# Peptides against a protein of PDB entry 6D0Y: the designs that were tried, part 76

Target 1, 225 residues: chain A of PDB entry 6D0Y
Amino acid sequence: ETEDHLESLICKVGEKSACSLESNLEGLAGVLEADLPNYKSKILRLLCTVARLLPEKLTIYTTLVGLLNARNYNFGGEFVEAMIRQLKESLKANNYNEAVYLVRFLSDLVNCHVIAAPSMVAMFENFVSVTQEEDVPQVRRDWYVYAFLSSLPWVGKELYEKKDAEMDRIFANTESYLKRRQKTHVPMLQVWTADKPHPQEEYLDCLWAQIQKLKKDRWQERHIL

## One batch from the design tools (peptide; made by RFdiffusion4, then SolubleMPNN)

Design b2_p16_6_s4 (from b2_p16_6, 8 letters changed)
Fold by OpenDDE base, seed 2:
Structure b2_p16_6_s4 (fold): chain B 225 residues (1-225), chain A 16 residues (1-16)
Amino acid sequence: as target 1 above (225 residues)
Amino acid sequence: SEKQKALEELEALAKS
């Protein structure tokens, strides 16, 4: 494929087709692999770009990268490296929305066998360990907990299958933190009715409850988080 | 490997 055509193929994968998504992804992976000798840098940049700009296609592109990684391990490594660099840059730039998305993306790469589960567990252990840091803003602690919890819909099943004991420890630490963290803004979010007052859950508490439910459901998502 | 190095950086992100 020509360089220009590669962009079209990568950007349009997962759209309506006579073939199955799986077939299309396999085909595209083959095309991209064949063109790596000539267009590796371009393909790498394109994949990084669409991974970041098209969150609605997260699982499509993680799957594609998984297929590519299986075909060309070195390229898979380069992609992971690029995404990690981007995550670091996002954090440095205080672009926390992008950062959390990238954490989620990297999390799903575990399912695609691009990133080993132990590495992701170690990362999340370190994330939750931020809650134990002294003399840091709570927003920092909260963000890393949020990044962890919000990624579990994409990787919780795999991590518990591979590292259940470690995950339980992380969960325990998370729960402990959530119980003791300050919630000064919660009252402002309370919804009151004359007959049935209902306090609105704080966002992390709400997310925690959702993740606990997801865990109870064996990580089979039956509702939109 | 470069991938392993990157993963080590990933694991250490929160410490950065």
Scores: peptide ipSAE 0.572, ipTM 0.942, DockQ to the pose 0.018
Fold by OpenDDE base, seed 1:
Structure b2_p16_6_s4 (fold): chain B 225 residues (1-225), chain A 16 residues (1-16)
Amino acid sequence: as target 1 above (225 residues)
Amino acid sequence: SEKQKALEELEALAKS
């Protein structure tokens, strides 16, 4: 494939096709592997770009990277390195929406055998340890807890299968923090029946409840969180 | 490896 055509292939993967998505991804991985000797930098940049800008295709691109990593381990490593660098830059720039998305993306890379589960567990341990920091804004503590919890729909099953004891500790620490943190007043925005009133929960408390339910359901998601 | 170094940075992200 020519360099110009690579952009089209990468951007359009997962769109309407007569073939299965799996077949298309395998085919594209083969094409990209063959072109790495000549277009590695271009391919790397393209993949990083679409990974960041097309969140609706998160699982498509994590899967593609997983396939590429299996074919060319060094390239997989370079991609991970690039994404981690981008995450670090996002945090420095206070772009927390991008940062949390990148954490989710990296989390799903665990399922694709690109990132080892122990590394992700270690990262989340450090995230939750922020709750123990003194003299820092609560928004910092809350964000790292949010980043952890909001990523579990993508990787919670795998992490518990590999590191259940460590995950239990992280959960315990998270629960402890949520119980003691200052909670924001939440206006009553939902309509409920008079006989069954349901108070509004703060967003982290709500997310925590959802994750606990997800965990109870063996990480089988029944609705989009 | 470079990947391992990157992962170490990832693990330590919240500490920086």
Scores: peptide ipSAE 0.568, ipTM 0.942, DockQ to the pose 0.018
Fold by OpenDDE base, seed 3:
Structure b2_p16_6_s4 (fold): chain B 225 residues (1-225), chain A 16 residues (1-16)
Amino acid sequence: as target 1 above (225 residues)
Amino acid sequence: SEKQKALEELEALAKS
């Protein structure tokens, strides 16, 4: 494949096709593997780019990377390294929306056998441990809790299957923090009932409730959060 | 491996 053709193939994977998505991904993985000797750097950059810029195709590209990792372990490692580097850069640049998405992307790589579950659990343990830091802005504590909770729809099932005790501890620590953190009151954000209006739940409390329900439902998501 | 080193960095991300 030519360099330009590779870009087209990578960017358009998952779009309407006569073949199944799984078949298309397997085929593309084969093409990319064959071209690694000539275009490794370009392929790596392309995959990193689409992983970052096309969030609607998150699971498509994590699956593709999983297939590539199985074919070429070293390349899979290089991709993970590149994405982690990008996450660090996003945090340094205060691009927190990109950062949280990258955490979610890396989380889904656990399902694709690219990142081991224990590593992800360790990361989340450290995320939630930020809530115990003294003399730091609440926004820092809140962000790491948010990054953890917002990633669980993509990895919670896998982590509880392999590290249930550790995950329960993280959940307990998260719950403890949410109970004691300061909450913002916004009078205009209220749900009106017939007789008694009530304030809309604070965003982290709302997310926590959603994740608790997801956990109770054995991580079977009926509605996208 | 470089992958493992990167994962160690990921695990320690919140501490940086």
Scores: peptide ipSAE 0.574, ipTM 0.943, DockQ to the pose 0.018
Fold by OpenDDE base, seed 5:
Parts: sequence; C-alpha cells; structure tokens
Structure b2_p16_6_s4 (fold): chain B 225 residues (1-225), chain A 16 residues (1-16)
Amino acid sequence: as target 1 above (225 residues)
Amino acid sequence: SEKQKALEELEALAKS
C-alpha cells in the first residue's frame, strides 16, 4: 500500500462492508504489518492520531492495535509508549478531557491484550492513592477518582476477572474517599415524576452509583454511559 | 523492553 492509501484505510476501518468487522480488522492488520518496514513512523502517527481524534471508534482502534501487537510486539510497544507520552502531555497541558479519554483508551487496550491487567491495576491503585495526598486541591483528588471510575466500563470486567482482590481494595478506598470528600453546596434540584421525586446528585456520587450498578450487573452494560 | 518501561511510567503517572 502507498503511504497516502494507508491513511484512508486506517480512517475508514469499521465503515459499512460486506465482510465482518473482525475480518476487516484482521486484513488491515496484515496490510499494516507488511508496510511497517517502509512506513512504520507514518503508521504509528496515523494510529495515534485516530486513537485521539475518533473516540467513536475507540474499540475499533484498540482492537486493531491488539491485532498488530500480536503480529509485531515491538510495534505494539512503540504504540503504547506513544500513547502514554501523549497522556503525559495532555496532563501537562491541563487537557483533562483528552487525558481521561486516553485513560479509557489505554484501559480498553487491556481487553485487547496489549497492556497487561496487573499494569492497569497498578495504575489505578496509584490514581486512587491520590485521594490520600495531603495539601493538594480536591479537584486533583476528584479527577483521578473520576478517571478511574469513568474507565471501568471499558476494563472493569477484565480487571475483576484477573485481580479481584486488588480491585476490591481500590473500590473500598474510593468509597471511603467519596464519603469524606466535601461536596458543592447548592440548592437541591428535584425532578418530580407521577409517582416519585428524583433528587439531583453530585457528579461523582452519581458516577459511583452507576459503577456500583455496573459491577452488580457483572459489568454487563445495559446502556452506554 | 521499551514497552515495559513505558508501562512502568504509566503505573507511576499519578505520582508525577
């Protein structure tokens, strides 16, 4: 494939086809592997770009990277390294929306066997440990908890299957923090239905409740969060 | 490996 065509292939993967998505991804992985000797840097940049700019195709690209990693472990490593570097840059630039998305992306790479579960657990342990830091803004503590919780829809099942005891500890620490953190004090807003009033919840408490429900449902989502 | 080193940095991200 030519360099220009690679961009088209990578950007359009997952679009309507007569073949299954899995077949298309396997085919594309083969094409990309074959082109690595000549276009490694270009392919790497393209994959990093689409990973960041096309969140609607998150699982498509994590799967693709998983396939590539299986074919070429070194390239998989280079991709992971690039994404981690991007995450660090996002945090440094105070781009927290991109940062949290990248955490989700990396989380889903665990499902694709690109990142080992123990590494992700260790990362989340350190995220939640921020809640124990003293003399830091609460917004810092809250963000790392948010990043952890908001990533669980993508990796919670795998992590509990592999590291249930460690995950339980992280959950316990998270719950403890949520109970003791200060909440924004505003007048309560309520939505009244025909039979029951519904209070407005604080965002982290709401997310926590959603994740607890997801966990209870054995990480089987009934809707996209 | 480079991958392993990168993962170690990821694990320690919150400490930065």
Scores: peptide ipSAE 0.572, ipTM 0.943, DockQ to the pose 0.018

Design b2_p16_7_s1 (from b2_p16_7, 7 letters changed)
Fold by OpenDDE base, seed 5:
Structure b2_p16_7_s1 (fold): chain B 225 residues (1-225), chain A 16 residues (1-16)
Amino acid sequence: as target 1 above (225 residues)
Amino acid sequence: KSFEELFSERLKKLKE
């Protein structure tokens, strides 16, 4: 396979095809596995790129990485390391949208058996601990909370199944922060029925309420937040 | 496919 061909294959996976998505993913995983000896760095970069630029296909690519990791034991770790480096770079560059996509991607990798649940819990502990640090702008504190909460639709169930006590502590710390933080209220278009009122809320408060509901519903959701 | 459907399917494959 040429580098250009690999790029095409990776970018187009999940698009309309005569074959099932599962079949295409397995096939692509096989192709990439075979090309790792020659193009590992390129493949890592490509996957990191699509993780950042194609968030709408997050679950497709996390699944692909999971399949690759299952086939090549070392690949998953190397990919995660690359992703974490990219996350740090994104944060340094104040590219918070890219950063949150990376966090969500890493979160879903737990479900793909690439990242261990305890490791993800530790990451979230580190995120929420930022809220307790002095001389940190609230915008940054808020982002870490946002990154944590907005990732839970992908990984909350798994983390609570394995690390419920630790997760509860993180939730408690998050709740306490949300009660203390300064809030900026903006008009929002709310659509709700009379039976299910939805008050106007600041975005993090709204997200918190949604996640609390999701948790109560045992992490079963109709739509991704 | 929905997220849940994809997840369920991939999970089966990844556990094999």
Scores: peptide ipSAE 0.107, ipTM 0.764, DockQ to the pose 0.041; fails the geometry check
Fold by OpenDDE base, seed 1:
Structure b2_p16_7_s1 (fold): chain B 225 residues (1-225), chain A 16 residues (1-16)
Amino acid sequence: as target 1 above (225 residues)
Amino acid sequence: KSFEELFSERLKKLKE
């Protein structure tokens, strides 16, 4: 396979096809596995690229990576390493939207047996620990909390099943931060009347409430976050 | 769970 052909195959997976998604993923995994000896670096870069640029296909590509990792046990670790490097680069470039996509992607890789649950817990511990550091702008502290909370729809269930005590500690620290942080007054897109059942909430407070509800619902999503 | 079993479950969710 040529590099251009690999790019096309990776970018188009999950689109309309005469074959099932399962068959297409298995087929693509086979092609990529066969080409790893010659195009390993390119394949890693391509997968990292689609993870950043095609967040709508997140679950498709995490599944693909999981499938490749199952076939080649070294691939997953190398891919994660590349993703972490990219995450650092995205943060350095102040591309926070791209960064959060990467965090969500890594989160879902736990479900694909690519990243161990304890490793993801450690990452989130590191994120939330930033809220306790001095000389860090609140905007960055807020982002780490946002990245953590907004990733839980993908991995919260798994992490609480395996690391409930550690997760509770992270939640407690998060709650503490949200209570003491300075709230910004940003105009709401929706006009809320005083008579409505829910008062106006700051964005992170709203997200926190949604995640708390999700947790109470045993991580069964009932609404689109 | 094996990855194959998990894979099958994930595919079902993707179709929802």
Scores: peptide ipSAE 0.144, ipTM 0.808, DockQ to the pose 0.032
Fold by OpenDDE base, seed 4:
Structure b2_p16_7_s1 (fold): chain B 225 residues (1-225), chain A 16 residues (1-16)
Amino acid sequence: as target 1 above (225 residues)
Amino acid sequence: KSFEELFSERLKKLKE
């Protein structure tokens, strides 16, 4: 297949089709596997691109990558390396939205057996360790905490099952940071509902509370949504 | 769990 055709196939997977999503993903995986010898670098780039630009299809593409990794033992590692390079570039460019999508994508790759749980834990340890660094703007420290917490709906269950002690340490460090960080207070902004009024909560504190509840609820996503 | 089993389950979940 041509490079343009591959791009089309990858970008359109998961869209309305006469075939099931399962069939489409399996079919696409087969096509891509066959074309890896000729278009490996292009396929890697395309998948990296859709990961950052089409976050609504995150689970579709992580599944696809997982399928490819299962069929080609070298693919997963190379893809992750590309993703990490892109993540670093996004952060350097202050493209935080793109960066967080990449982190979430990597997180879900743990569920697809592309990334080992210990490796993801190590990444999150590195993220949260930024909060302890000097000469780093709070906005950047906040982002790393946000990236960590906002990724847990995808991978928190798996990580706690395998690395509970390490995760607890990360949580403790996160909590400590959240308590000591500067907060933007808007006391005059309150949300009024028919039931009760409440002040607008700072976004990281809100997220923290949500994740704590999710953890308590055994990482069942329906409880946070 | 085999890869086939893992992804079969995941694909089933995705179509929900």
Scores: peptide ipSAE 0.160, ipTM 0.818, DockQ to the pose 0.033
Fold by OpenDDE base, seed 3:
Structure b2_p16_7_s1 (fold): chain B 225 residues (1-225), chain A 16 residues (1-16)
Amino acid sequence: as target 1 above (225 residues)
Amino acid sequence: KSFEELFSERLKKLKE
């Protein structure tokens, strides 16, 4: 495979095809596995790119990564490392929209047996711990809470099944922060923008309520968040 | 569950 061809295959997976999605994913996994010896770096970069730029295909690509990890035992770790680097870069650049997509992607990788549940819990512990730091602006603290809460629809069930005590602690800390954080008046129903981690100050409270309901419902989604 | 089983479940969800 040429590099251009690999790019096309990866970018177009999940689109309309004469074959089933299952067949396409299995086929692509096989192609990528065979090409890893020659194009590992390129494949890693491409997958990282589509994870950032095509959030609508999140579950398709996490599944693909899971397949590759199952076939190549070290691929998952290398991919996660690349994603973490990208996450750090996005945060440094204050690219909150890209960063949250990466966190959600990583969250769903827990379900694909690429990331261990304890590792994801540790990440969320680190996120929520930012709320306790005085040198961090509230806008950043709010974003970390948002990133945590907004990722739970993908991974909350698994994390509570494996690490319920730790998750309860994170929730308690989150609740405490939400009660004490400063709130400013903004119009409701504002459109999300890249320059605002949460365009509505009450958005976190709303999200918190939604997540609490989801948790109460045993992480079975009954509504669209 | 094996990844294969999980994969099948995920695919069913994706096809909905």
Scores: peptide ipSAE 0.169, ipTM 0.823, DockQ to the pose 0.032

Design b2_p16_7_s2 (from b2_p16_7, 8 letters changed)
Fold by OpenDDE base, seed 2:
Structure b2_p16_7_s2 (fold): chain B 225 residues (1-225), chain A 16 residues (1-16)
Amino acid sequence: as target 1 above (225 residues)
Amino acid sequence: RSFEELFEERKEKLAA
């Protein structure tokens, strides 16, 4: 495929087609693999771009990268490195919305056998370790916890299957932080269902509860978080 | 890993 056509193919994958998604992904992967010798840098850049800019296609692109990685481990590694660089840049630029999405994307790459579980665990350990640092604003510490917890729907199952002890340690540290962190002072909102009050929790506490439930359910999502 | 294996693993997520 030509360089210009590659952009179109990559951007449009997963959209309505006469062919199945499986067929389209397989076909695109084949095209990209064939063109890597000639357009490696371009393909790498395109994939990084769409991965960053099209969050609605997260699972499509992680799957695509997974397919490519299976055929070319070096390319897969380079892609991950590029994404990590993007994450670092986003954090440096205080673009936390992009950063958290990138963490989720990387998380799902574990499921696609692109990132090793231990590596992701190490990343999360690094994130949660920020909560133990002094001279770091709570808003930043909160973000790292949020980034960790909000990514677990994508990768928690895999990580606990392979690194349960390490994950438990991370959870313990997270729980400890959540208990001791300063919470905003706002009026509590409650919803009553069947005469049972249900308080509206602070966002991290709420997320923690959701993740704990998900963990208890062996990471089987019954409802969208 | 084969394409079929990976796709099968991802089928549920891709359908969502």
Scores: peptide ipSAE 0.389, ipTM 0.914, DockQ to the pose 0.034
Fold by OpenDDE base, seed 5:
Structure b2_p16_7_s2 (fold): chain B 225 residues (1-225), chain A 16 residues (1-16)
Amino acid sequence: as target 1 above (225 residues)
Amino acid sequence: RSFEELFEERKEKLAA
């Protein structure tokens, strides 16, 4: 495969095809695995790029990485390292939207057996610990809490199955922070009506309530009115 | 882990 062809294959996976998604993913994984000896760096860069630029295909690419990791453990590790570096760069550049998406991507990699649950718990512990630092602006503290909470729909179930006590501690610390933080009105992305499960609230308080409900429902998503 | 095992685990997520 040429570099250009690999790019096309990676970018187009999951799109409409005569073959099943399973067949396409298996085929692509096979192609990439075979080409790793010659194009590892290029493939790594391509996967990092599509992971960042195509958020609508998050689950497709996390699955693909999971498949590759199962056959090439070192490559999976290198990919995670690259994503962590990108996360750090995004945070340094104050690119919060990209950063939060990267955290969600990493979270779903836990489900794909690329990242161990304890490692993700440790990351979230580090995030929430920022709320305890006095020299950090609240906007940064809020972002870490947001990044943690907004990633739980992807990985909360897995983390509580394996590290429930540690997760409860993180939740307790999060709740404590939310009670004491300065609150500012932020426009909501959803319309609040009388039949909504939660009243109009500040965005982090609203998210907290949603995640608490999700946790109560054992991380099984339900219809939101 | 096999491809089939991982894909089966992810089938519902991928279909969403």
Scores: peptide ipSAE 0.386, ipTM 0.913, DockQ to the pose 0.034
Fold by OpenDDE base, seed 4:
Structure b2_p16_7_s2 (fold): chain B 225 residues (1-225), chain A 16 residues (1-16)
Amino acid sequence: as target 1 above (225 residues)
Amino acid sequence: RSFEELFEERKEKLAA
């Protein structure tokens, strides 16, 4: 495959096709694997780009990277390093939307056996540790908690299966922070519908409640309401 | 893990 064709293949995977998505992914993985000796750097850059710009294809590209990593662990490592570097740059630039998506992407890479569970736990420990820093604005502290919690639908099950004690510690620290953080005082408004009342909650408190329920439901997303 | 094993594991998620 030519370099330009590789770009097309990578960008278009998952789109409507006569073949199944699984078949297309397998085929693409094979093509990329064969072309790594010639186009490793280009493939690396392309995958990093689509990982950032095509959030709707998160599971497609994490799977693809996982498939490649299974055959070439060096490439997988280089990809993760590039993604971590991008995450750091996004954070420095206060590009929180990109950063949070990158964290979610990395989270699903754990499921794809590209990132070890202990490494992801360590990342989340680092995130939550920011809440203990005095010289950091609350907005930033809140973001790290948000990034952590909002990533758990993707990786919470795996992390608790392998690092339950460490995860519990992170949860405890998170809960402690949420209790002591400043909250915008808004009049308590309850939206009452014929079906179910829904009280208005602060966004992190709401997310925390959702994640607690998800955890209780053994990380099955279909049970989260 | 093998290529085939990962592929099999992800089928359900990819189908969603």
Scores: peptide ipSAE 0.386, ipTM 0.913, DockQ to the pose 0.035
Fold by OpenDDE base, seed 3:
Structure b2_p16_7_s2 (fold): chain B 225 residues (1-225), chain A 16 residues (1-16)
Amino acid sequence: as target 1 above (225 residues)
Amino acid sequence: RSFEELFEERKEKLAA
């Protein structure tokens, strides 16, 4: 396999094919595993790139990494390290959109048995602890809470199954912060007409309510958008 | 874990 060919294979996985997605993923995993001795660095870079740039294929690539990790734990570890580095860089650069997606990606890696549940809990503990720091703008505090809550659809079930007590503590701290934070209500353009206008709910409060409902529903999503 | 096992776990998410 050539580097160009590997790039094409990795980038195009999950796209329309004569074969099933299962077959394509299995085949690609086999190809990548076989080529790791010669192209580990290239494969690592490519996977990090597509993980970052192709959010529509999140579950495809987390699954692929899960397969590779099961066969090569060192490679899986290196991939996670690269993703963590990217997350830190995004945070330092205040690229919050990329950062939150990376957190979601890492969250789904827990389901793929690439990241241990305790490690993810520790990350979320660190995020929520920012709300307790002094001299931190609320926008920063809010983002860390948002990053935590918005990732729970991907990993909440697994974390509560294994670390329920710790998760409850994080939730308690989150709730406490949400109650005491300043709320900014910015009117949004109404694109839908309703018989009765409904007051706009603050985005973080809305997310909190959604996550609480998800938790109540045992982390079973009824509607996937 | 085998590919089949992991894929089965992920089938619903992959189909969405």
Scores: peptide ipSAE 0.391, ipTM 0.915, DockQ to the pose 0.034

